Peptides against a protein of PDB entry 3LCN. Designs and how they scored, part 8

Target 1, 96 residues: chain A of PDB entry 3LCN
Amino acid sequence: QYTENLKVIVAEKLAGIPNFNEDIKYVAEYIVLLIVNGGTVESVVDELASLFDSVSRDTLANVVQTAFFALEALQQGESAENIVSKIRMMNAQSLG

## One batch from the design tools (peptide; made by RFdiffusion4, then SolubleMPNN)

Design b1_p10_1_s3 (from b1_p10_1, 3 letters changed)
Fold by OpenDDE base, seed 5:
Structure b1_p10_1_s3 (fold): chain B 96 residues (1-96), chain A 10 residues (1-10)
Amino acid sequence: as target 1 above (96 residues)
Amino acid sequence: DEFMEKLLSL
């Protein structure tokens, strides 16, 4: 349940990245896979940076940190819908 | 909102 919700959440975050050339769902899935397999922010960013050059390390770090925060929020009982809404708002602000 | 505060700190 958390993994599927987290994929949706991460995908929403990725959707806010300008000039993102990778498949959003694929990258979101991979991020979640790395996290659930014991990845840290640092290790996941390192892995992603080695695979995808269309996004800066700082942007990747922002995405991954968001994922970890979202996971914590989910575990604390916040709905995926609420988290997605917040991220969507942040994306809009970032692009505005 | 704690979550928003954390996200805004990124």
Scores: peptide ipSAE 0.161, ipTM 0.756, DockQ to the pose 0.949
Fold by OpenDDE base, seed 3:
Structure b1_p10_1_s3 (fold): chain B 96 residues (1-96), chain A 10 residues (1-10)
Amino acid sequence: as target 1 above (96 residues)
Amino acid sequence: DEFMEKLLSL
């Protein structure tokens, strides 16, 4: 199972969002919960958008899509540490 | 699509 690693990965992605006012750990946990219970990109984004109106739908979609790609990377054998480092680099580039 | 290209690099 990849749930705990995926929570860490999603949290790293959320940490790159400027002026994000929600609890990162809580949101990351909820995203992973929705995914492992059969959520799709669209259904997870819809759920998050209904709960958190302080962040744009496009930003939420970016986070959720990252989570699904990270899950595939984990399944292909890539370590959580490597995925986190890549996301950290992408966060830095996005903020630049 | 720059975003998708970045995701594919993971």
Scores: peptide ipSAE 0.160, ipTM 0.746, DockQ to the pose 0.295
Fold by OpenDDE base, seed 1:
Structure b1_p10_1_s3 (fold): chain B 96 residues (1-96), chain A 10 residues (1-10)
Amino acid sequence: as target 1 above (96 residues)
Amino acid sequence: DEFMEKLLSL
């Protein structure tokens, strides 16, 4: 079971979005819920875009794609701490 | 693609 680790990872990715005016923990939880209940990248992005028009569709797609790749990494044995660290570095680079 | 390269690094 990777749901709790994935929530932390997705929350870290969301934290890198400038001027994000939504509850990060809530959105992360919702993304993970949609994924574990059979959501695809397209269907999850469509759902998020319908709810949060203050964030671009491309930004939402970036978050969702990251979540799917993170899930694969967890399944391959990568630690949640290492994945979070990598995402934090990516966030810092994108904000520079 | 830089984005994909970053994702593959996870």
Scores: peptide ipSAE 0.159, ipTM 0.747, DockQ to the pose 0.298
Fold by OpenDDE base, seed 2:
Structure b1_p10_1_s3 (fold): chain B 96 residues (1-96), chain A 10 residues (1-10)
Amino acid sequence: as target 1 above (96 residues)
Amino acid sequence: DEFMEKLLSL
């Protein structure tokens, strides 16, 4: 399974959010838990939005969709390291 | 890169 790698990937995505006021590891872990327990993009976003109001719903949706894309990539054989690098690059571009 | 294209579409 890809649980631990997905946590790292999601944490990297969260680290790119400006003025993020929540615990990154906690939120990443929770997102992965929801996904591996059958969550959908919609249901996970709804859950996160109900718990955290410091981030916009659109930003949460972006994070969650990234997690699902990353999970698909892992399942298709892409390395976690490569995915993390792509996320880091995306974060840098978003800040520019 | 398909993965990057998906991410950029968000």
Scores: peptide ipSAE 0.158, ipTM 0.752, DockQ to the pose 0.960

Design b1_p10_1_s4 (from b1_p10_1 with L3F)
Fold by OpenDDE base, seed 4:
Structure b1_p10_1_s4 (fold): chain B 96 residues (1-96), chain A 10 residues (1-10)
Amino acid sequence: as target 1 above (96 residues)
Amino acid sequence: DPFLEKLLSL
């Protein structure tokens, strides 16, 4: 079961977006829902872009790509805590 | 691609 951990991970990634005006937990939940129901990077980005015009497509793609890589990392045995830590560092570097 | 490199480090 990776869905709950993936929600936490995606939420951390979303938290790094400046001026993000959507509910982070809601968006994270929706992204994970789309992924576990067979979504691809492209289809998930398309869906999100249709719903959230305040966020650039590139930013959305960054989030979704991170989610897919995080899922692979979880499947390979990496802990959610470690992945979250890495994303937090990435967020800090992006803002710096 | 620096972004891709970061993703691969996860």
Scores: peptide ipSAE 0.165, ipTM 0.755, DockQ to the pose 0.298
Fold by OpenDDE base, seed 1:
Structure b1_p10_1_s4 (fold): chain B 96 residues (1-96), chain A 10 residues (1-10)
Amino acid sequence: as target 1 above (96 residues)
Amino acid sequence: DPFLEKLLSL
């Protein structure tokens, strides 16, 4: 349950990145896979940076940090819909 | 981290 919701949440975050040239669903799935298999923010960012050149390391770190926060929020009982809404608002703010 | 603070405050 958490895994599938987290994929949706991470995909929403990735959708806010300008000029992102990778498959959003694939990258979201891979991020979640690395996290649930014990990855840290640093190790997941390192892996993503080695695979993709369309996003800066800082942007990747922001995405991964969002994912870890979202996972904690889900575990504490917040709905996926609420988390997605928050991220959508943040995406809109970052575009300005 | 201002990003995380913003996320928590929404």
Scores: peptide ipSAE 0.166, ipTM 0.750, DockQ to the pose 0.295
Fold by OpenDDE base, seed 2:
Structure b1_p10_1_s4 (fold): chain B 96 residues (1-96), chain A 10 residues (1-10)
Amino acid sequence: as target 1 above (96 residues)
Amino acid sequence: DPFLEKLLSL
């Protein structure tokens, strides 16, 4: 259930990126796959940067770091709904 | 770091 919740969480984070022209669900799924298969922030960012040139490396790092912290929050018992709400607020602040 | 603080708040 953590992987499925994390996909939703990462998708919410990606939805906050302006002019993002990749499939959000596909990218979110791939990020989660890389993380659960032992990826680090650095290795996941490197992989994503090699595949997608539409977003900056810094933006990708922002997304990946969010995913790792969200995973830790889930493991510590925080609800997916609460994490999604926090990210939605962060997205709104970034666009403000 | 405001970005780090936001991440830690999750």
Scores: peptide ipSAE 0.165, ipTM 0.757, DockQ to the pose 0.299
Fold by OpenDDE base, seed 3:
Structure b1_p10_1_s4 (fold): chain B 96 residues (1-96), chain A 10 residues (1-10)
Amino acid sequence: as target 1 above (96 residues)
Amino acid sequence: DPFLEKLLSL
């Protein structure tokens, strides 16, 4: 199971969002919960957008899509540590 | 699409 690793990965992605006012750990946990219970990119984004109006829908979509790609990477044998490192680099490259 | 390209590089 990739649940715990995915939570760490999603949390890293959320940490890169400027002026993010929500609890990162809580949001990461909730995203993973929705995914493992059969959520799609669209349905997860819809759910998050209904709960958190302080973040744009596009930003939420970025986070959720990252989670799905990270899950695929894990399934293909990529380590969680490597994925986190890559996301951290992406966060550093991102414009505010 | 630079966003998708970055994600596919994971």
Scores: peptide ipSAE 0.164, ipTM 0.755, DockQ to the pose 0.296

Design b1_p10_2_s1 (from b1_p10_2 with H3K A8K)
Fold by OpenDDE base, seed 4:
Structure b1_p10_2_s1 (fold): chain B 96 residues (1-96), chain A 10 residues (1-10)
Amino acid sequence: as target 1 above (96 residues)
Amino acid sequence: SLKEKIEKLK
């Protein structure tokens, strides 16, 4: 499956959040588990918002949507490395 | 805890 690659991708996205004082790998794993267990963008965002009130809902939504888009990209044949590279570039341009 | 939530979904 794509779960392990998706965890890496989501972790890269989370690493772009300034002052995020959480275990990124654990949060990434949780997001992926929620998705593969039938979560939607809305339900996953709601769950994360309940856990991390210091992060804006917009930021969380951006992370979750990125995860869903990445999963689709993986299924369409794009490499995890390419997706990670794109996210890293986006993180570098982020204003927080 | 987050750890407990993760374990429940595995």
Scores: peptide ipSAE 0.656, ipTM 0.952, DockQ to the pose 0.924
Fold by OpenDDE base, seed 3:
Structure b1_p10_2_s1 (fold): chain B 96 residues (1-96), chain A 10 residues (1-10)
Amino acid sequence: as target 1 above (96 residues)
Amino acid sequence: SLKEKIEKLK
């Protein structure tokens, strides 16, 4: 499926969070596993919020929604490289 | 741990 590409995409999004001291690859893998096992935006955000209380719920929601949008984009035929490039640009433009 | 949670979902 698209799980491996989605892990790379989610990792790029997580890299944009300032002062995030977690293993990005492990967190990205966990998010993807939650999604492919039937998680919703709300349930995945709830799980992440319980683990990472130093990150705002809004920031976590932004990461999770990006993952769901990226999955849809992959299914519609957009390349993983294009999606990663877009996220990298968004990270560079972020104020915090 | 996060590692244990990941292994349960694989």
Scores: peptide ipSAE 0.652, ipTM 0.952, DockQ to the pose 0.928
Fold by OpenDDE base, seed 2:
Structure b1_p10_2_s1 (fold): chain B 96 residues (1-96), chain A 10 residues (1-10)
Amino acid sequence: as target 1 above (96 residues)
Amino acid sequence: SLKEKIEKLK
């Protein structure tokens, strides 16, 4: 499967959150684990919101939706490197 | 903890 690549991708997305004082690799791993164990956008967002109340729900939803889109892109044949590059560019352009 | 949650899902 694409779990390892997805962890890298999600970590890149999380790195774009300003003032996010958490272990990025651990959070990325947790998100991926929730997804591959049958989580939905809604259920994963709810879980993360319960853990990280300092991050807006909209921001968390953006991260989770990105993860689901990335997983689909990987399954459709897009390279992890290309997805990471897109996210890095989006992070650089983000207004917070 | 997050660590415990992760270990539970592994």
Scores: peptide ipSAE 0.655, ipTM 0.952, DockQ to the pose 0.927
Fold by OpenDDE base, seed 5:
Structure b1_p10_2_s1 (fold): chain B 96 residues (1-96), chain A 10 residues (1-10)
Amino acid sequence: as target 1 above (96 residues)
Amino acid sequence: SLKEKIEKLK
């Protein structure tokens, strides 16, 4: 239901990771697929950590938690555009 | 590969 919007949101979050040399759209799609198939924060982080050893576990956890919070926000009626704007601001403030 | 993992979940 909110799958496509969540992909956009997660992609925006991933775009804030410095020196992340992966296809952001594919990674976002994978994260969303894991979540909608019953993944938890812990299980999704474990999976991503096994794939992307160049990214810290804390950074991956931040991305995944953001995805779960965004999903809840979408379900409560917040627009995808508003959520993306918030994430973009957080990315701009991040020191990496 | 990531592509293969994605296809398995679709």
Scores: peptide ipSAE 0.654, ipTM 0.952, DockQ to the pose 0.920

Design b1_p10_2_s3 (from b1_p10_2 with H3E A8E)
Fold by OpenDDE base, seed 5:
Structure b1_p10_2_s3 (fold): chain B 96 residues (1-96), chain A 10 residues (1-10)
Amino acid sequence: as target 1 above (96 residues)
Amino acid sequence: SLEEKIEELK
């Protein structure tokens, strides 16, 4: 239901990671697929950590938690555009 | 590959 919007949101979050040399759209799709198939914050972080050892576990946890919060926000009626705007601001403020 | 993992979940 909110799958496509969540992919866009997660992609925006991933775009804030410095020196991340992966296809952001594919990674976002994978994260969303893991979540909608019953993944938890812990299980999704574990999976991503096994694939992307160049990114800290804390950074991956931040991405995944953002995805779960965004999903809840979408379900409560917040627009994808508004959520993306918030994430973009957070990315701009991040020191990496 | 990542693409293979994605296809497995679709």
Scores: peptide ipSAE 0.639, ipTM 0.947, DockQ to the pose 0.915
Fold by OpenDDE base, seed 2:
Structure b1_p10_2_s3 (fold): chain B 96 residues (1-96), chain A 10 residues (1-10)
Amino acid sequence: as target 1 above (96 residues)
Amino acid sequence: SLEEKIEELK
């Protein structure tokens, strides 16, 4: 499957969150595990919000939705490298 | 902990 690539992609997205004081790799792994175990956008956001109250729900939702979009893109044949590049650009343009 | 939650899902 695409779990390993998705972890890299989600980690890149998380790296764009300002002042996020968590282990990015662990959080990315957890998000991917929740998704592949049947999580929905809503359920994954709820789980993350319960763990990281210092991050806005909107920011968490943005991360989770990005993960789901990335998974679909991978399944449709888009390369992980291309997806990572897009996210990196979005991170650079983000206002916080 | 987060690590424990991860292990539970593996």
Scores: peptide ipSAE 0.639, ipTM 0.947, DockQ to the pose 0.925
Fold by OpenDDE base, seed 3:
Structure b1_p10_2_s3 (fold): chain B 96 residues (1-96), chain A 10 residues (1-10)
Amino acid sequence: as target 1 above (96 residues)
Amino acid sequence: SLEEKIEELK
């Protein structure tokens, strides 16, 4: 379905987190798998918070919500390239 | 590990 494109999108979002020392591709894959297996924003955030205590819960929530919004955008016909471009711009504008 | 968690969900 949209899982492979969603992994790329989530990886781009994770790349915007400063001083994040985890394997971005593995984390992106895990987030997507949690979502397609029926995870909610709250349950996915809870899981990530238990694994990455050095990242704020608000930051993790922002990543997860972006993933859900991106999935909806893909289903509505927006290209993965457009979504990645938007996220890259947001990362560049972020203060931290 | 994270990789093990991923394999469990595949």
Scores: peptide ipSAE 0.640, ipTM 0.947, DockQ to the pose 0.921
Fold by OpenDDE base, seed 1:
Structure b1_p10_2_s3 (fold): chain B 96 residues (1-96), chain A 10 residues (1-10)
Amino acid sequence: as target 1 above (96 residues)
Amino acid sequence: SLEEKIEELK
């Protein structure tokens, strides 16, 4: 139900990772698919860490946790636009 | 590839 909005949100979060040389849309889609197929924070982080060793595990965990929080926010009625706006602001403030 | 992994989950 919230799959497409969650992809947009996760893509915005991934865009904040410095020097991340991957297709953001593909990675976002993959994360969302892992989640909707029953993935946990731990299992999704493990999968991503196996694929992207140039990104710290803490950074990957932050992305995945954000995805789960965003899903809850969507279910509670928050708009995708508002969630994206918050993430964009956090990206601008984050340290690389 | 990542695309192949995505297709496996669809």
Scores: peptide ipSAE 0.640, ipTM 0.947, DockQ to the pose 0.915

Design b1_p10_2_s4 (from b1_p10_2 with H3E A8K)
Fold by OpenDDE base, seed 3:
Structure b1_p10_2_s4 (fold): chain B 96 residues (1-96), chain A 10 residues (1-10)
Amino acid sequence: as target 1 above (96 residues)
Amino acid sequence: SLEEKIEKLK
């Protein structure tokens, strides 16, 4: 499937969060596992919010929604490299 | 731990 590419994509998104002191690879893996096991945007956000109370719920929701959009893009034929490039540009443009 | 949660979902 697209799980390995999705982990890379989610990790790139997490790298844009300022002062995030968690292991990005572990968090990305956890998000992907929650999604492929039937998680919804709301249920995954709830789980992450319970673990990382120093990150705003809006920021977590942005990460999770990006993961779902990326999965759809991969299924539609977009390359993982293109998706990562877009996210990297978005991270560079972010104010916080 | 987060690692334990991950292992349960694999």
Scores: peptide ipSAE 0.644, ipTM 0.949, DockQ to the pose 0.924
Fold by OpenDDE base, seed 2:
Structure b1_p10_2_s4 (fold): chain B 96 residues (1-96), chain A 10 residues (1-10)
Amino acid sequence: as target 1 above (96 residues)
Amino acid sequence: SLEEKIEKLK
């Protein structure tokens, strides 16, 4: 499957969150595990919101939705490198 | 902990 690539992609997205004082790799791994174990956007956001109340729900939702979109893109044949590049650009353009 | 949650899902 695409779990390892998805972890890298999600980690890149998390790295764009300003003042996020958590282990990015652990959080990325957890998000991917929740998704591959049947999580939905709503359930994963709820779980993350319960853990990280310092991050807005909208920001968490953006991260989770990005993960789901990335997974679909991988399944459709888009390269992980291309997806990471897009996210990196979005992070650089983000206003917080 | 987050680590414990991760291990539970592995």
Scores: peptide ipSAE 0.647, ipTM 0.949, DockQ to the pose 0.926
Fold by OpenDDE base, seed 5:
Parts: C-alpha cells; structure tokens; sequence
Structure b1_p10_2_s4 (fold): chain B 96 residues (1-96), chain A 10 residues (1-10)
C-alpha cells in the first residue's frame, strides 16, 4: 500500500550517507522488501551489515529505524513529500 | 548479487 512511497523515502535517507558507492534505488527497494516481508529492525540491519561493510552499523540502524518510523507516519496520514522534506533537512545537517 | 536477492523477494 505504501511500498512505493516508502522506497522514495528510504532512497532519500540513503542519499545522505557519504561515500556510499551502491545503487541507492536498489538498496531502498531491498530494504522495503525486507520490511514488508516481516523483517524487524534488528534482522534488516543484520542483513545490510553483511552486504555493506563500509557503512557503520549505527548508520545502517539509523536508516532502518527511519524506514519503520516513516511507514508508521504514512499509515497515520502524513504525506510522502513532507517526510522526504524532513529527511532532506536531516541529511543537510549531518556531518557524516 | 543485490539484484538476485531482490528478485527472490518479489
């Protein structure tokens, strides 16, 4: 239901990771697929950590938690555009 | 590959 919007949101979050040399759209799609198939924060982080050893576990956890919060926000009626705007601001403020 | 993992979940 909110799958496509969540992909956009997660992609925006991933775009804030410095020196992340992966296809952001594919990674976002994978994260969303893991979540909608019953993944938990811990299980999704474990999977991503096994794939992307160049990114800290804390950074990956931040991305995944953001995805779960965004999904809840979408279900409560917040627009994808508004959520993306918030994430973009957080990315701009991040020191990496 | 990541693409292969994605296809398995679709």
Amino acid sequence: as target 1 above (96 residues)
Amino acid sequence: SLEEKIEKLK
Scores: peptide ipSAE 0.648, ipTM 0.950, DockQ to the pose 0.919
Fold by OpenDDE base, seed 4:
Structure b1_p10_2_s4 (fold): chain B 96 residues (1-96), chain A 10 residues (1-10)
Amino acid sequence: as target 1 above (96 residues)
Amino acid sequence: SLEEKIEKLK
């Protein structure tokens, strides 16, 4: 499946959040598990917001939406490496 | 905890 690649992709996105004091791999795993268990953008954002009040809702929404877009990209045949590279570039341009 | 939440979904 795409779950393992999606975890890597989400972890890369989370790594762009400044001062995020959480285990990135655990959070990425949780996000992916929520998605594959039928979560929506809204429900996953709500869950994350309840756990990480130090991160803005907009930032969390951006992470979650990226995960859903990445899943679609994987299904359409884009490589995980390409997706990770794009996210890394976006992280480098982020103002926080 | 986050770990417990993860285990419930596995």
Scores: peptide ipSAE 0.649, ipTM 0.950, DockQ to the pose 0.924

Design b1_p10_3_s2 (from b1_p10_3, 3 letters changed)
Fold by OpenDDE base, seed 1:
Structure b1_p10_3_s2 (fold): chain B 96 residues (1-96), chain A 10 residues (1-10)
Amino acid sequence: as target 1 above (96 residues)
Amino acid sequence: LEELREKLRE
């Protein structure tokens, strides 16, 4: 299912954030929860920003946007494994 | 963001 795959994908993205001290699996689960309950990029970022002030809003936005892009990729038939691999590459390069 | 979008589509 998209939900479980998205959790894995978002977790991989979060793992690329330097000095991120939150529980990655928990945060990934929460992001996906917000998305599946009708969250938008803006609303999810707002929620996360209110919870994690140690992470910049831009970084949070990057994570959330990645989640939405990943969801689109999943809908287009891309495998979760491929998406995760791409995110790993992105993590090694930059968060931009 | 567009760069990210393109990377995910590659």
Scores: peptide ipSAE 0.058, ipTM 0.683, DockQ to the pose 0.026
Fold by OpenDDE base, seed 3:
Structure b1_p10_3_s2 (fold): chain B 96 residues (1-96), chain A 10 residues (1-10)
Amino acid sequence: as target 1 above (96 residues)
Amino acid sequence: LEELREKLRE
């Protein structure tokens, strides 16, 4: 439940990255997988950085931090749709 | 970090 919503949320965040040439859905699924299996912001960023050289470490950290904040929001009862809307607005402005 | 947190709390 949270995992599926989080995948959608992370995918929305990734969609805001310019010139991102990876499969967004696949990367979102992998990020969520790492998080639910005990990953931290640091460990998940390290893993992603080892796999992708086309995206800066800072950008990856921004995505991962967003995922953790979104997970907390979901646990507090905020809807996935509302979180996605916020991220979409952020993408229209800038990352972070 | 904090700015990102605040944006998600709005």
Scores: peptide ipSAE 0.048, ipTM 0.675, DockQ to the pose 0.026
Fold by OpenDDE base, seed 2:
Structure b1_p10_3_s2 (fold): chain B 96 residues (1-96), chain A 10 residues (1-10)
Amino acid sequence: as target 1 above (96 residues)
Amino acid sequence: LEELREKLRE
């Protein structure tokens, strides 16, 4: 359940990246896969940075950290819907 | 990162 919710959450975060040219669903799935298989923020960022040089490392780190924070929130009982809503608002703020 | 964490906790 957390895995599927996290995919949706990460996809929402990725959707806020301007000029992002990669498949959002695929990248979100890949990030979650790395996390659930024991990835750390650093290792996941390193992996993504090696694959997507069109996105800054800081942006990737922001996405990955969001995923970890979201996972913690899910584990603490917050609904995926609430988390998605928060991320959507943050995306809107970052895009102006 | 702390700012992001705080935003998600609200």
Scores: peptide ipSAE 0.060, ipTM 0.686, DockQ to the pose 0.026
Fold by OpenDDE base, seed 4:
Structure b1_p10_3_s2 (fold): chain B 96 residues (1-96), chain A 10 residues (1-10)
Amino acid sequence: as target 1 above (96 residues)
Amino acid sequence: LEELREKLRE
């Protein structure tokens, strides 16, 4: 349940990255896979940075941290739809 | 990131 919702949430976050040429769904799936298998913010960022050198480390860190925050929110009862809406609004204001 | 955290907590 959380896994699938998290994929959607992470995909929404990735969609906010300008000139992102990678498959969003694939990258979102990979991020979630790393997280559920015990990845930390640092280890996941390191992995992504080694694969996607066209995206800044800071941008990747922002995405990964968002994923962890979203997971926490889901566990505390917030709906995936609400989280996605928030991220969409954040994307419109730029990453930060 | 702190701003992001706060926005997600609201």
Scores: peptide ipSAE 0.053, ipTM 0.678, DockQ to the pose 0.025

Design b1_p10_3_s3 (from b1_p10_3, 4 letters changed)
Fold by OpenDDE base, seed 1:
Structure b1_p10_3_s3 (fold): chain B 96 residues (1-96), chain A 10 residues (1-10)
Amino acid sequence: as target 1 above (96 residues)
Amino acid sequence: LEELRRKLRE
């Protein structure tokens, strides 16, 4: 349940990145895979940075941090739909 | 980091 919801959440976050040319669903799936296998923010960022040099490390860190915070929110009982809505708002604010 | 956490908690 958490993994699938987290994939959707991370995908929403990635969708807010300007000029992101990678497959969003694939990257989201990979991020979640790394997290569920014991990855930390730092280790996941390092992995992503090695794969996607076109995206700044800070941007990657922001995505990964969002994933971890979203996971915490899910564990606290917040719905995936609500988290996605919040991320959409944050994406809009970042672009505004 | 804390700002992001705050936004997600709102």
Scores: peptide ipSAE 0.057, ipTM 0.664, DockQ to the pose 0.026
Fold by OpenDDE base, seed 5:
Structure b1_p10_3_s3 (fold): chain B 96 residues (1-96), chain A 10 residues (1-10)
Amino acid sequence: as target 1 above (96 residues)
Amino acid sequence: LEELRRKLRE
């Protein structure tokens, strides 16, 4: 259940990136896959940066950090809905 | 990084 919730959460974070030219669902799935298979923030960012040069490394790092923080929140009992809501608000503030 | 943690804790 954490895996599927994390995919939704990461997708919400990616949706806040302006002019993002990649498949959001695919990238979210891939990030979660890398994390589940033992990836670290650094290794996941390195992988994404090698594949998607249209997005800055800092932006990728922000997405990956959000994913790891979200996973910790889920493990601590935070609902996926609450996490998504927070990210949605942060996305709006970043674009405002 | 800490700022992101703060926002997610709110």
Scores: peptide ipSAE 0.048, ipTM 0.660, DockQ to the pose 0.026
Fold by OpenDDE base, seed 3:
Structure b1_p10_3_s3 (fold): chain B 96 residues (1-96), chain A 10 residues (1-10)
Amino acid sequence: as target 1 above (96 residues)
Amino acid sequence: LEELRRKLRE
């Protein structure tokens, strides 16, 4: 359940990136796959940076860190819907 | 990053 919710959450975060030309659903799935298979923030960012040169490393790091924070929030009992809402608001206020 | 942490904690 965490995996599927995390995919939705990461997809919402990716949707906030301007001029992002990659398949959002695919990238979200890949990020979650890397995380559940033992990836760290650093290793996941390194992997994504090697694949997507059109997105800055800082932007990728922001997405990945959000994923890890979201996973922690899910494990602490916060609903996926609430997390998505927060990310949507952050997207509207620009990435920070 | 710190701002991100703050926003996610709200």
Scores: peptide ipSAE 0.046, ipTM 0.664, DockQ to the pose 0.025
Fold by OpenDDE base, seed 4:
Formats: sequence, structure tokens, C-alpha cells
Structure b1_p10_3_s3 (fold): chain B 96 residues (1-96), chain A 10 residues (1-10)
Amino acid sequence: as target 1 above (96 residues)
Amino acid sequence: LEELRRKLRE
């Protein structure tokens, strides 16, 4: 259940990136897959950077860090809906 | 990122 919720959360974060023209659902799924299979912030960012050179490394790092924080929040009992709402508010303001 | 951490803790 955490993985499915995390996909939704990461997708919401990706939706906040201006001019991001990749398949959001696919990228979110891939990020979660990398994390579940033992990825670290650094290794996941490196992988994404190799695939999406049009997106800054800082932006990618922001997305990945959000995913790890969201996973921790889910494990502590926060609902996916609450996390998504927070990210939506952040997207309306800034990325970082 | 600190702002992100703060907001996720709220």
C-alpha cells in the first residue's frame, strides 16, 4: 500500500515541475521502484539525471527527497491524502 | 529543502 500511495505522491510532486513533458505516471512509478529496490537519494538522482538531462539536478533532487520524506510520513501514519495536499500547496508556491 | 521538511512535519 505504501508503494501505491507513494506513486501518487511522487506524481503530484512531478506535476509541479514547469515544462516537464515526460509521462508523470511512468516517472513516478520508476522513482518508487528504485527506492523500493534499495536506492538512495544520490543513486536515484543519478539515475534520473542520466535519463532526463533537460531537468536540473536540483529539481530532480527535490523530487527524490520529497519521496523519501513522504515515505517516512506514511510509515508514521500520515494519510496519503494529507501528504498530497501539502505537496499541492508547495507546488503553488515554489519547488524547494 | 528545509522548508519542505518543515511543511511535511506539519
Scores: peptide ipSAE 0.048, ipTM 0.662, DockQ to the pose 0.025

